# Peptides against a protein of PDB entry 7UQJ: the designs that were tried, part 229

Target 1, 160 residues: chain A of PDB entry 7UQJ
Amino acid sequence: PELYQNFNITPPRGVLFHGPPGTGKTLMARALAASCSSDERKITFFMRKGADILSKWVGEAERQLRLLFEEAKKHQPSIIFFDEIDGLAPVRSSKQEQIHASIVSTLLALMDGMDNRGQVIVIGATNRPDAVDPALRRPGRFDREFYFPLPDVKARFKIL

## One batch from the design tools (peptide; made by RFdiffusion4, then SolubleMPNN)

Design b2_p22_8_s4
Fold by OpenDDE base, seed 2:
Structure b2_p22_8_s4 (fold): chain B 160 residues (1-160), chain C 160 residues (1-160), chain D 160 residues (1-160), chain A 22 residues (1-22)
Amino acid sequence: as target 1 above (160 residues)
Amino acid sequence: as target 1 above (160 residues)
Amino acid sequence: as target 1 above (160 residues)
Amino acid sequence: MKEAEEFLKKLQERHKKAMESP
């Protein structure tokens, strides 16, 4: 929140960090969280992994997402970081994945239900932005996208 | 290469990156790989995820590790990065996890079998260093450990 | 230290981390410092901010730099991290910035005066590599440079 | 190093607390 507030930039509801694995997506999300936290205004950082939401909360994933967003709202300013969001919100493929469709629909509704004045930022990290449901990448959701390049192999030989 | 050469410290065969999730372990490993690659001397970066080795290669994980190390040796200088190595090499808890014990034993043997002159670095990243088998943290294996702090909130305002 | 030694890359005396604010430069520097420390061989990490050296030590900045390098040399192996080094070492613009020119000259002399065998690494972080005096970016000084990309510059303006 | 590790540990504990803090 503070990094966004300090820059007077209307906080995106959702930010998609995409790029190859190990490009620092999660690091950046944590960095943003901590950078937005001052001595006076601490930011709460919520971290969830897409695969863990599906595997640990079979049948309760929707409820856990709701609780997460409610908790984030209670602890404003907050960041919700979804690591491996492509594991949570795969592209809507077959009619048989109704469970995945329900979870994605819940996430969509939760992101849409965030008031523009809410100090909750949702960061999704993925290695495969094209594997994320396009509905999540629409305005008011993950409408901001960050490519985390592989740091240039050549550029890195200069430091290390 | 260079930060370490200044210190004339014999290169560890294995480096354990540990710290909270999203502290940049994978980014650093990739940074190190890229930084070790010059125009004349390209470094090959191999990335594997601990959970993927177990899930994708049930019964073949040992073979895949051997192939990975052989390929890394063929493409010297090389870095093998294991993300979530605690998923590959959990602490030997129960008598029932013979498969995990076999994989860990294979990894131990592969790390021990690396000639000290080999230009292969193994980087393990974990959020839970205490969940990594202590046998992997012994000299000649992951004998160098890197704590990836959560960047200081205050220091992050200076970074960000 | 060790990841660099495995690759037989002559250690830079100085590494320039450059890239937009919040790209994890200081995080990386701290991670590198922590990384170079083993149970047997602790590395000393010295952190200074360019602006703080100028503002806190008016007329004493050269002495403070000397003391810093002497202390780093006494506590080898060590890392000196200059955050916002563009605040310490701006491009030599006008004849009136004699104070800045003196500080930069002191830093140059200190970096040049480090024996190649010294286990002192100097990391400079900047958001503006072009604002750093080119004399610092020469061989034997900050001769190694890392670009910390914005996760998509356009996207970052949307986050930050 | 100890100070950096302690600083890092304090940061981790603060962040762990901030992440565990509902």
Scores: peptide ipSAE 0.000, ipTM 0.345, DockQ to the pose 0.048; fails the geometry check
Fold by OpenDDE base, seed 5:
Structure b2_p22_8_s4 (fold): chain B 160 residues (1-160), chain C 160 residues (1-160), chain D 160 residues (1-160), chain A 22 residues (1-22)
Amino acid sequence: as target 1 above (160 residues)
Amino acid sequence: as target 1 above (160 residues)
Amino acid sequence: as target 1 above (160 residues)
Amino acid sequence: MKEAEEFLKKLQERHKKAMESP
């Protein structure tokens, strides 16, 4: 509840931050983690890059995702931040990517398996929301999306 | 003058933003560009990754740097933002790096060749300032450095 | 033997996949890794981008290559897949590339040092085979090359 | 512009103060 109260949103299983590069998606995720942390209740912040999970853990990406979610559950309240999530969960191209399909399937299952009582929030950041598998953007997954516009004079006033 | 007045710092030829990943270095650079932009005076923002210049333009990195600085000069007032600048201008290791020495030499020459009348600011961002060639951190180059700490609860109160 | 039997090719130390971008080089490498994996015999798949090794590990690329080959040997049977290998091992330009020469020299030494009894396969993928140092394309290194044509209906039938 | 400059100045001052804070 409190983790989600600080977001002033119905507790999403996942939040998608999208917008141009350098619009503060990662900073906002960190700032949210910091703001949700009190002296009595520290939020554990797990950061992973989608591309890093895919590239560094080829063939183990599913296992690494499971371990990440288990660790996040163990250290709850926690935030899992996937930077460049489009690199992890590309749109299911009809032709090519059984591996991505498997990783996406695992991520879907992990998000679906999050007990609503768990104090684990998943934040995905992307520059290309349309490159993210639509299955991840459904209710019970990344069902809340926040656009990070380029800082104009006015947008800076709203973000700060 | 005005571009630099907005920074309330002596107009550096270059500014180094350093700190942990996701501390808002890129956001700050964009926010600076936006804040320096007026309806009458738009700042042109050039973003490059150091690693991309090195990796995508193998053997042409020098030419690409020259073109970038020429374009920035043509579109002044402008900001050149080098994200991950440690990937472009690594510390000259005693053993290995003639290519990096050449790229660094070109960047040094381009920064040294910036006419102080030019409305071009160079911002470098790094997670590892000590991995940046010390020659770039000298007066007339990246002679101003700003640390971007991790947002803690208190820092968020100060940043917001 | 079995790793190489699954390729139906004389056990190369390295295989070069070349062809236009998006022709499935990376997919094929992954599919080969998957097809070579059984319940009893999992293939460890190591993926690296040539450009990433060069750019992310500036001054440490040689060490990272050594570590990669050591890890691949430790986790054999294994595949090391270098995506964009032309970014790692560019053709020795007469003028500039002592770093690349050093990285290439290290890669050559690592490939030459692979005992033929080791169950480590190196797959390099490139869009530009002619940009790869010819020293890597010699017998005992990337001595087998597979062209990935743009998918026309017929070429897909021959590759699958 | 002035508000953005003041805001940026405030942000810089806040950042400077954040850097000066142990």
Scores: peptide ipSAE 0.000, ipTM 0.290, DockQ to the pose 0.033
Fold by OpenDDE base, seed 1:
Structure b2_p22_8_s4 (fold): chain B 160 residues (1-160), chain C 160 residues (1-160), chain D 160 residues (1-160), chain A 22 residues (1-22)
Amino acid sequence: as target 1 above (160 residues)
Amino acid sequence: as target 1 above (160 residues)
Amino acid sequence: as target 1 above (160 residues)
Amino acid sequence: MKEAEEFLKKLQERHKKAMESP
């Protein structure tokens, strides 16, 4: 948030981090949250898993999303990180499709309802950007995408 | 792949990485994929989660597995990495058991159907090797197992 | 374990690691397991996911928890690490609530049944401490809580 | 935006380099 203010840049509503699993998407989202936190202005970092929204919030997923966005708005500047956001992608089974469709519709409405002047950034992480509903990838939603390539091998042999 | 060719060793069809979660199984699988990639010959790395095969591919899991193996074969040399492959282990509930049994049977058939001359390596990662169907651990399938011990503390205190 | 013995401190039965996901809770739990392991006395590290207890152990979750605690007791000194223990938190849907309630009740009974003189430490990790059943957070259970802040950016920039 | 992209790129490069560094 602060970085965008310093440059008079309208913060994107949503950023999609995509790339193979264990490329550091979650780590980067956190590093961004922490890097935007100054001693004077702490950034609140909210995190949810796409699969948890569907499974842990059965029957209340929409309400929990609304509460999450309200809480993020209350604790501005804030980052909402959705890990495995492709877990909100409709599984091609009919009854789950309806539940997924309603949750996705709620997320769309929440992202669309964010005033562009708000200090809430939404980061989605996925291993499968093509499985993320294209409606989420439109302007004013997850309109920026960052690819997380596999770190080159020479890199990893130094950690192992 | 290349490492096995250099030694005139028939590459194993399947390698099981097992050990506690966050021991670097996924990281190692990727480091292997990348170390086998030369500037001249890129290795294609495919990755799936065991739980995603069951949940995200409801009713199409078998077809998606077949497509994955076909795509891996098309992009040789390739590595298919199954993270949390113990997520394909039968949950002891009857209706899910049938779905799991059919998916496991499909994976078995796909691994058995790989020509030994193919440049496709399958890596499974699990935290619970004993929860992986013993049929997957037979010769010609996940016939090699690598234990990922917890890195010794002295090593981790350098990262923390 | 050994650190608590050296100070004549009764080891806590349960420690709750909470903080944003990928703050190193799992890494820390493992570093603790390994740091408590001397050359003379290996600590056995058991790990389970909260979601796996519910999903992978459908109909047997309680039995699997009992077996886990028995195995941990057999291999003392030991650490049982529950990752995503908030995955045992009741989903607000009735039929899953009953399954969750019974599993939570079993976990409570197992933690209460641990003799304070036992060399078994239980570590729970969560991203949502408020979603963890308050009954688990009472004295004699997960009675110690450690917050895992996002590592300061400057600290992470040294690892990244 | 460009600077956030550059920062992300730098973080990715650093993450790449730190993954690359022993």
Scores: peptide ipSAE 0.000, ipTM 0.260, DockQ to the pose 0.074; fails the geometry check

Design b2_p22_8_s4
Fold by OpenDDE base, seed 3:
Structure b2_p22_8_s4 (fold): chain B 160 residues (1-160), chain C 160 residues (1-160), chain D 160 residues (1-160), chain A 22 residues (1-22)
Amino acid sequence: as target 1 above (160 residues)
Amino acid sequence: as target 1 above (160 residues)
Amino acid sequence: as target 1 above (160 residues)
Amino acid sequence: MKEAEEFLKKLQERHKKAMESP
């Protein structure tokens, strides 16, 4: 968080974490949630898995997204973390069913409906940034993208 | 492997990483693979997701597990990382279909069939250690268990 | 980084990662550096070990710190990661020689000399937050602190 | 490997100290 003001970077509503599996995307999101919490100001961290929303809530995924955003807004400051967001919001041009297009459209609308004064941050994590609908990657949505590289051999030496 | 000898710890065949989502289980597994790699000795890191093996390889999951273990053995020293292993090896007593029992049985056999001389380490990660078949948690399998706590509120404060 | 502005959090000049060794402090610092890098904006990541600066640069540690900060400023946006910063900046009240006090004073001056417009972030990692000079933990320096909990003893034994 | 081992050893020693400290 504080890192951005020094960089004159405007806080996004949405942040896309992308990179190979197990590069710490979810860990980082949790770490961010927790670090934004103070004793005086607790950040509420909501976690959902994209594939779980689709699979568990077939026909209710839109409602579940709305409820999630309303709950996040009610408990702001909040972070909504979508793990495997490529499972929730696949590219519309993929031959995938009308249901996916509806869910994506709902997520787009929910992200667009966030006022800049809302203390709700949305973090999407994916291993496949190209599988995410490009509409989600537009300004006011997941307009910031963070690559989580594999710890290269050099990076690994520095963890130890 | 060498890390264990210096601690007079018998190298496990299997290691269960458990803890809340995004506590760094996968990241740690990768970091381990990396740390165990020297310029002289590269560790081959295999990653599979338990749910992906079930969903993508319906009817071939056993074969895919066998191939994975053979490939890991061929490329030893190796780490096999099963992310979301609770998706691969649900508790047998759960009313889940005979297919799951077969996959679990195959994984058990593959882990049991690893000679102590094999430089193959299996890491299973789960958010639900209790959803993992207790047979997998027996000696010679995932006989080592590692809790990944949520970065506590204090831990999180300091990442931001 | 962007998470901060949405929360009206002022970006620190310095962030102290503390917690037991291998809790992912260095990993997190690298992940932050990587995540702050976009295709359009690469973050330069400088890593130094506190003990290495003292041990390798006896009599030149101050100069090396100055050079490091100048290089980071030249290559901004930049992250300076001090691993084991307790080795570089021991508590002044510790009976350690005048040399340590000079190095600490130089680091303090360098951190104080960073204007808020500088796109240089300093991350100090330590396993001993109490061994770090309290002067470094004041506002405008390492004014944000981050605890990295041990994965519980069980968790660590199985990683390794 | 040696660095990882030393790191682990330091981890264990610190954890032991942290558990021994009230």
Scores: peptide ipSAE 0.000, ipTM 0.353, DockQ to the pose 0.085; fails the geometry check

## One batch from the design tools (peptide; made by RFdiffusion4, then SolubleMPNN)

Design b2_p23_1_s1
Fold by OpenDDE base, seed 2:
Structure b2_p23_1_s1 (fold): chain B 160 residues (1-160), chain C 160 residues (1-160), chain D 160 residues (1-160), chain A 23 residues (1-23)
Amino acid sequence: as target 1 above (160 residues)
Amino acid sequence: as target 1 above (160 residues)
Amino acid sequence: as target 1 above (160 residues)
Amino acid sequence: EEEEELRKLAEERAERRAKALEE
């Protein structure tokens, strides 16, 4: 609440940052974490890479997600930043269905289970928003999306 | 020098970070400060808000700028980060001309007076580069510009 | 040359951006690309992910690297940004030695073969500088390193 | 080319989402 109360918005349980690589998704997530921290109240920033959760914890990814959300809740206010979330939760129709389906289902349940009174924000970053399971992009999950454009040509020229 | 010697570049006296709010200007300035710090040689980071210099020190802003530059020189290598520098140095054609003109003239003189051998970098951040006095954007001052593009208006509004 | 001539530095053939994830390495590389573009002379920015070069082009990674450097030379001035370069060029002592050794050797040769008069800058980004082959970090290659610290706790508190 | 395609794809997605927010 307060994290987004500082933004005068109802906290989405999840925010999807999407856009080409190097558009500042991670930087914005960190800037938000910093901007919501005060000297009195530090925001805990949890960063996980989607592909790392899938690859490092074969058979334990669901448990690691649960532990991450528990730790984030324990250290609230907190931000969970999933970098490359398309690697964590690919579209269910992709042939590697069963292992991915359990991880996605766990993430869905964890996001659905977040009490809206909690000070936990989930930010997913992806370069491929269409590669993210549409179920994650529904209300109560990553229901807000932020497009990080390539620094437009004007943007490039003003960093000139 | 060494700050930029670490980059093997001749220090611009000033770098203008411009781009819409929330694009990471402040974070980049801090990342640069930190990246130029070594265990042996800490970079001192001075942060000032343009509007604060104007509002808090009515009639003393010029003196405060001089003191800031002296302190930065004393604690070199250092970065002076002016956040919202358009508030400090608006275009002279804006009707509050005389008071702003003295402050801008002082900042110009301070930037012109920096010995290029000094390890002081000035970073100005603005959301409105066109609201910054063009005299500040000339060679030997904020002669390098970095555009921090919006995460497009939609990206910004979805962070809103 | 001109790319770094704009920085008044002798171009390192390569620059290693290292530091924790989300410290702005990619953003800085884009900012540098932008800052070296002009309305008259656009910098071509080539981005490749180290792990993608290794995984997508099994047995062709060396050819893809050669093509990338040729294309960068054709479209000079240019920046080649290798994101996660530790994935492209892991320490040779890592047990998957032979395939990685050829890729690393190709990258070494390409960096060594760059005419210092060329307007091609190579930026490698890594979260694990110690996981990058030390041969890449020698003079004439990634001989300049930029540490992107986590905004230290103090830097976080000063962005606070 | 890939950056321009990614840019175009991203602009098209941005436009589609603008329209979907106006509906």
Scores: peptide ipSAE 0.000, ipTM 0.188, DockQ to the pose 0.082; fails the geometry check
Fold by OpenDDE base, seed 4:
Structure b2_p23_1_s1 (fold): chain B 160 residues (1-160), chain C 160 residues (1-160), chain D 160 residues (1-160), chain A 23 residues (1-23)
Amino acid sequence: as target 1 above (160 residues)
Amino acid sequence: as target 1 above (160 residues)
Amino acid sequence: as target 1 above (160 residues)
Amino acid sequence: EEEEELRKLAEERAERRAKALEE
């Protein structure tokens, strides 16, 4: 939040890191957490993987999301990083089970319930931004999207 | 090349990248592929995820591994990167289904079948090195292990 | 090690990581250091920022560079990472003060003075490869250049 | 095949964006 206040930029509630696998999305999220944590201002970094939330917490995934956001708020300033968020929040139009719809609905509500003044940033990472529910990509949620390109093959050749 | 020639270290057939999630294991594997591919010598980079091989290829995972190694050999010099290899090759002592044991056995055989002169490197990434079958961590397989620590604030101070 | 032996590639004395800010250059350098340090072979990682060398060591920057390279050689195998190397090594054709020219000359001499058999790798990171003196980008210096493409410019502005 | 398609899609997106930055 304050990093963004200092830049006169409205803090994103959510940032979508998207790009091919192994482009450094997870690494960038950790680097942001590390760079924004000064000795005076430790940022608490929470990481979850979309598929792990679904597989480990069958029937409790909504509760786990709520607890995650509550812990992040309690330990603010915080970053919540969702790796492979397309696994957690698939497009509603897909014939995916009602379970995914409930989890997506919960995540939407949790992101909407974050006060813009809260020192909680949510980062979602995906290889498939088009597989993420468009509702999550709206203003006030993952309204900022970072494309992580592959290191261009041509850049690879000039490197050697 | 010579950094390792100068180290008198026998070629790892396999390298295990291990460390906490989001420490840059996948990014490092891609960077290694990029750094080793000159204009004269393009490295072909293959990426697979352990869980995806199991889930997408029920009953064909062994065949998919064989095909992957054959393609890597055909397009050498090559890097095969297994992300989350603990998902593909769990410890044999775990009561995990016979399917995992067969896949692990196939991967062991494929790594053992790589000629030391082959221009194929296998990189496995895991957050849980202890969850990887110890047989894969033996000489001639994943015999080199790279720890990716969290950028600990203390590591930042010792690096400065 | 052997990836390079098998590839008959001459070791870079220096690698230039270039690409827009926040593309993971610094993080990749740290990950390389971590990944090259096995339990048996700890790599010593040195990090300096180009602007910090100039600002902190007015009149001693050349000495600090010499000491850095001496320490790296003493504690080999080593990685020297220069973040924002364009701040340290601006193009000579720019009307920049004689001080920058002396520092660049010293860095050139230090990189030229590294025995190809030395276990010291130099990584320079910049957002502006064209702002780095072309003399540093010659064979035997930063002769390998890794492009770190932006996560799309719109992506970064939305995180900020 | 899926990785090659993802790679092609990424290259096409990168090229479209590179063109849009040159314009």
Scores: peptide ipSAE 0.000, ipTM 0.246, DockQ to the pose 0.135
Fold by OpenDDE base, seed 3:
Structure b2_p23_1_s1 (fold): chain B 160 residues (1-160), chain C 160 residues (1-160), chain D 160 residues (1-160), chain A 23 residues (1-23)
Amino acid sequence: as target 1 above (160 residues)
Amino acid sequence: as target 1 above (160 residues)
Amino acid sequence: as target 1 above (160 residues)
Amino acid sequence: EEEEELRKLAEERAERRAKALEE
């Protein structure tokens, strides 16, 4: 937060980790959280799967997102990690997906509503960056995208 | 700083992130800065593009580097991220590139002049580690190099 | 520590960085340590090579591990980075490797003995995750594994 | 051949880095 304010850099509210499965997106997010934690300064790491928010909380996904962001704000500094975020915020395809559109709208509002002074980082991980709603990938949201490359499968085969 | 002093390890003043474009070097640096920031402890993240320092500040690049390092020191703990650092500190090719040689010399001096107690980390990102002046890659400067691999383009095609 | 406790997530005591040589495992660990350090909060970075612990301290490797963990605890918050951890904790093969079995057992005990409140993160780096004793890869130990992919050599050739 | 040379260069760089960390 103040890091980026001091530099007239808009703090990234969100970072999109994208890359194939097994490239370590989730583990990087956790390693970052762990590394940044001290006894004096605990960084609270929230992990949610995008698909789980839809499947476990049918009709309550919006409320659960709000609660998650409030909890992250309450326990700041914090990281919210959305694993498989494409499952939560797919590209808006059809009018029949009103439920998905509402969840995406809530997530957008929550990311927009984070104070620039807030110490909440949102990390979204996806295997399909193109399946994530472009509205989430705008400045002030997931405005930063980190690619997690696959191991060269051939290089892995030669080291095994 | 004291971390490495306590271990008789010279603290890395600089880390070189190298790897192809789109491998997430900039984003990792930002994620590190963000992760390491707390309400109690803000890590100030300075970002500069190497090419922009040369293009925007023709004849003032040295002064801008000095100001950047002073500002980073003033706002420590801080990260200075040079994106495209090969654009700032190309390998010294010819005597006619006196301007480039001077900028490189200034950056070397600034990196050497950082107190071991200082909480300023310098991250340079490049697609061309071999285009970065070897003097920058010595102990006490960018003495650590992190490779950011490309996705296996073929593995990406098989997962799509 | 508290990050993960606040979320009912067991804090990773250990993170396994795995991937081919030159993928930046060591450098990521150092960058994490550096990023998480402040003037107010120094994160002590211990680096040991697994092979060096075996080769330099024949018959004292267990004691050196204990001392390393005690020193890391004394200087917390800290990161213990084991480079080439497969050299320290190979998969238990034969009864004749009693020495290796003892070192692994000591490392397991040290990782298990870390208080959940402790600010000691253990990072193991290996090129051979399958050569690391599976006991080290259980919850509460190296329970998180980050893959460091090789650059797609072909993709590097097309960008040059 | 070029893949092997690049691999050798990467290994040599890794070894040089390993040596530079021992110093």
Scores: peptide ipSAE 0.000, ipTM 0.185, DockQ to the pose 0.055

Design b2_p23_1_s1
Fold by OpenDDE base, seed 5:
Structure b2_p23_1_s1 (fold): chain B 160 residues (1-160), chain C 160 residues (1-160), chain D 160 residues (1-160), chain A 23 residues (1-23)
Amino acid sequence: as target 1 above (160 residues)
Amino acid sequence: as target 1 above (160 residues)
Amino acid sequence: as target 1 above (160 residues)
Amino acid sequence: EEEEELRKLAEERAERRAKALEE
């Protein structure tokens, strides 16, 4: 949020962090959240794991998403970080359980309902960007993507 | 490995990274692997997710663990990183499925069977160290633990 | 750098990593540099130790800083990592040697002189953020800070 | 001792925030 305010940039509503496992997506999200919090402007960081929302909140996942976005709005500037978001919003298939379809629909609506001036950034992390519902990757949602390559052993070697 | 060799330290056989989600356990493991890789000495990094071994290799998980350790030995110096190791080796309970008990037993045997001079380090990451079988946390296995605290939100605030 | 370019965000000029010794500040900086390097876009990582710049380049530290920033600009996208930056830019005091004051002034000027469009990120790491000149911690310089808490000291000691 | 206190403070802060991030 502040990252963008300090630049007079409208914060993107959603950012997708993607790349191989253990490339530091979650750490970067936390680091960004951290780096966006000044003494004058505290960023509230909300973290959820996609699969955990599905498994822990069976039948209430949609409500929990709504509450999460409301809480993030209440405590703005805020970052909502969805780790393993492909677990929350897998690609829609004809065989997709109605529950998953409802959760995806709720998340889409919540992403669309964010005020462009809202100080709420949503970061989704995935190891499988192609497993995330393409509807979430559209403009106004997770419209910005960051590839976290494997720390190329060669790229790190130039650092040593 | 090299990090320890440069200090004449016997590399720990196993290291447990524990702490809240998104504290950078996986990133640190990868970063360590890469920092330990020089042009003269490349570290082979093997990454597995505990739950993925159980789910993808039903009935062959023990064999896959053996193959993983053999491959790591073949490509030494090596790091084996088990992400979400609590998913692979949950605490032994009287209700523990025989499958999980067999996998835990195999992992224990593999950890114990590592040559003290082997350039194979095993890193286990968990959000729930108390959910990891205590037998894995004994000397000669994951006998070293690293707590990854949440980046202090206040320390995050000094960041902007 | 890529993290910011992919968002059309001007990279912060400076980020301060702070926290107790061994907390992985240097490792994270390297990991971030590596994670920001794709096959298509390699990040050039420059690492310097604050005390080393003072000690190795007596009377030329200012020139070496200028050259470092020029080289980073030439090889952009780049990260300049100052390890132990408190050794380079200690808090200004009435007793501060003129040499240290000159180096601090040079670093301030270099941080201020970075083009807002430059793909050069400066990361400073310190164990003592309060020992860093407050002028470096102002907006447009090291305006972002990251606290690296101790992983459980016992956990680190087994690795070191 | 100071490192242990800083550690404890960091751990307590981390735990409190882990809870707050899970809530």
Scores: peptide ipSAE 0.000, ipTM 0.292, DockQ to the pose 0.059; fails the geometry check

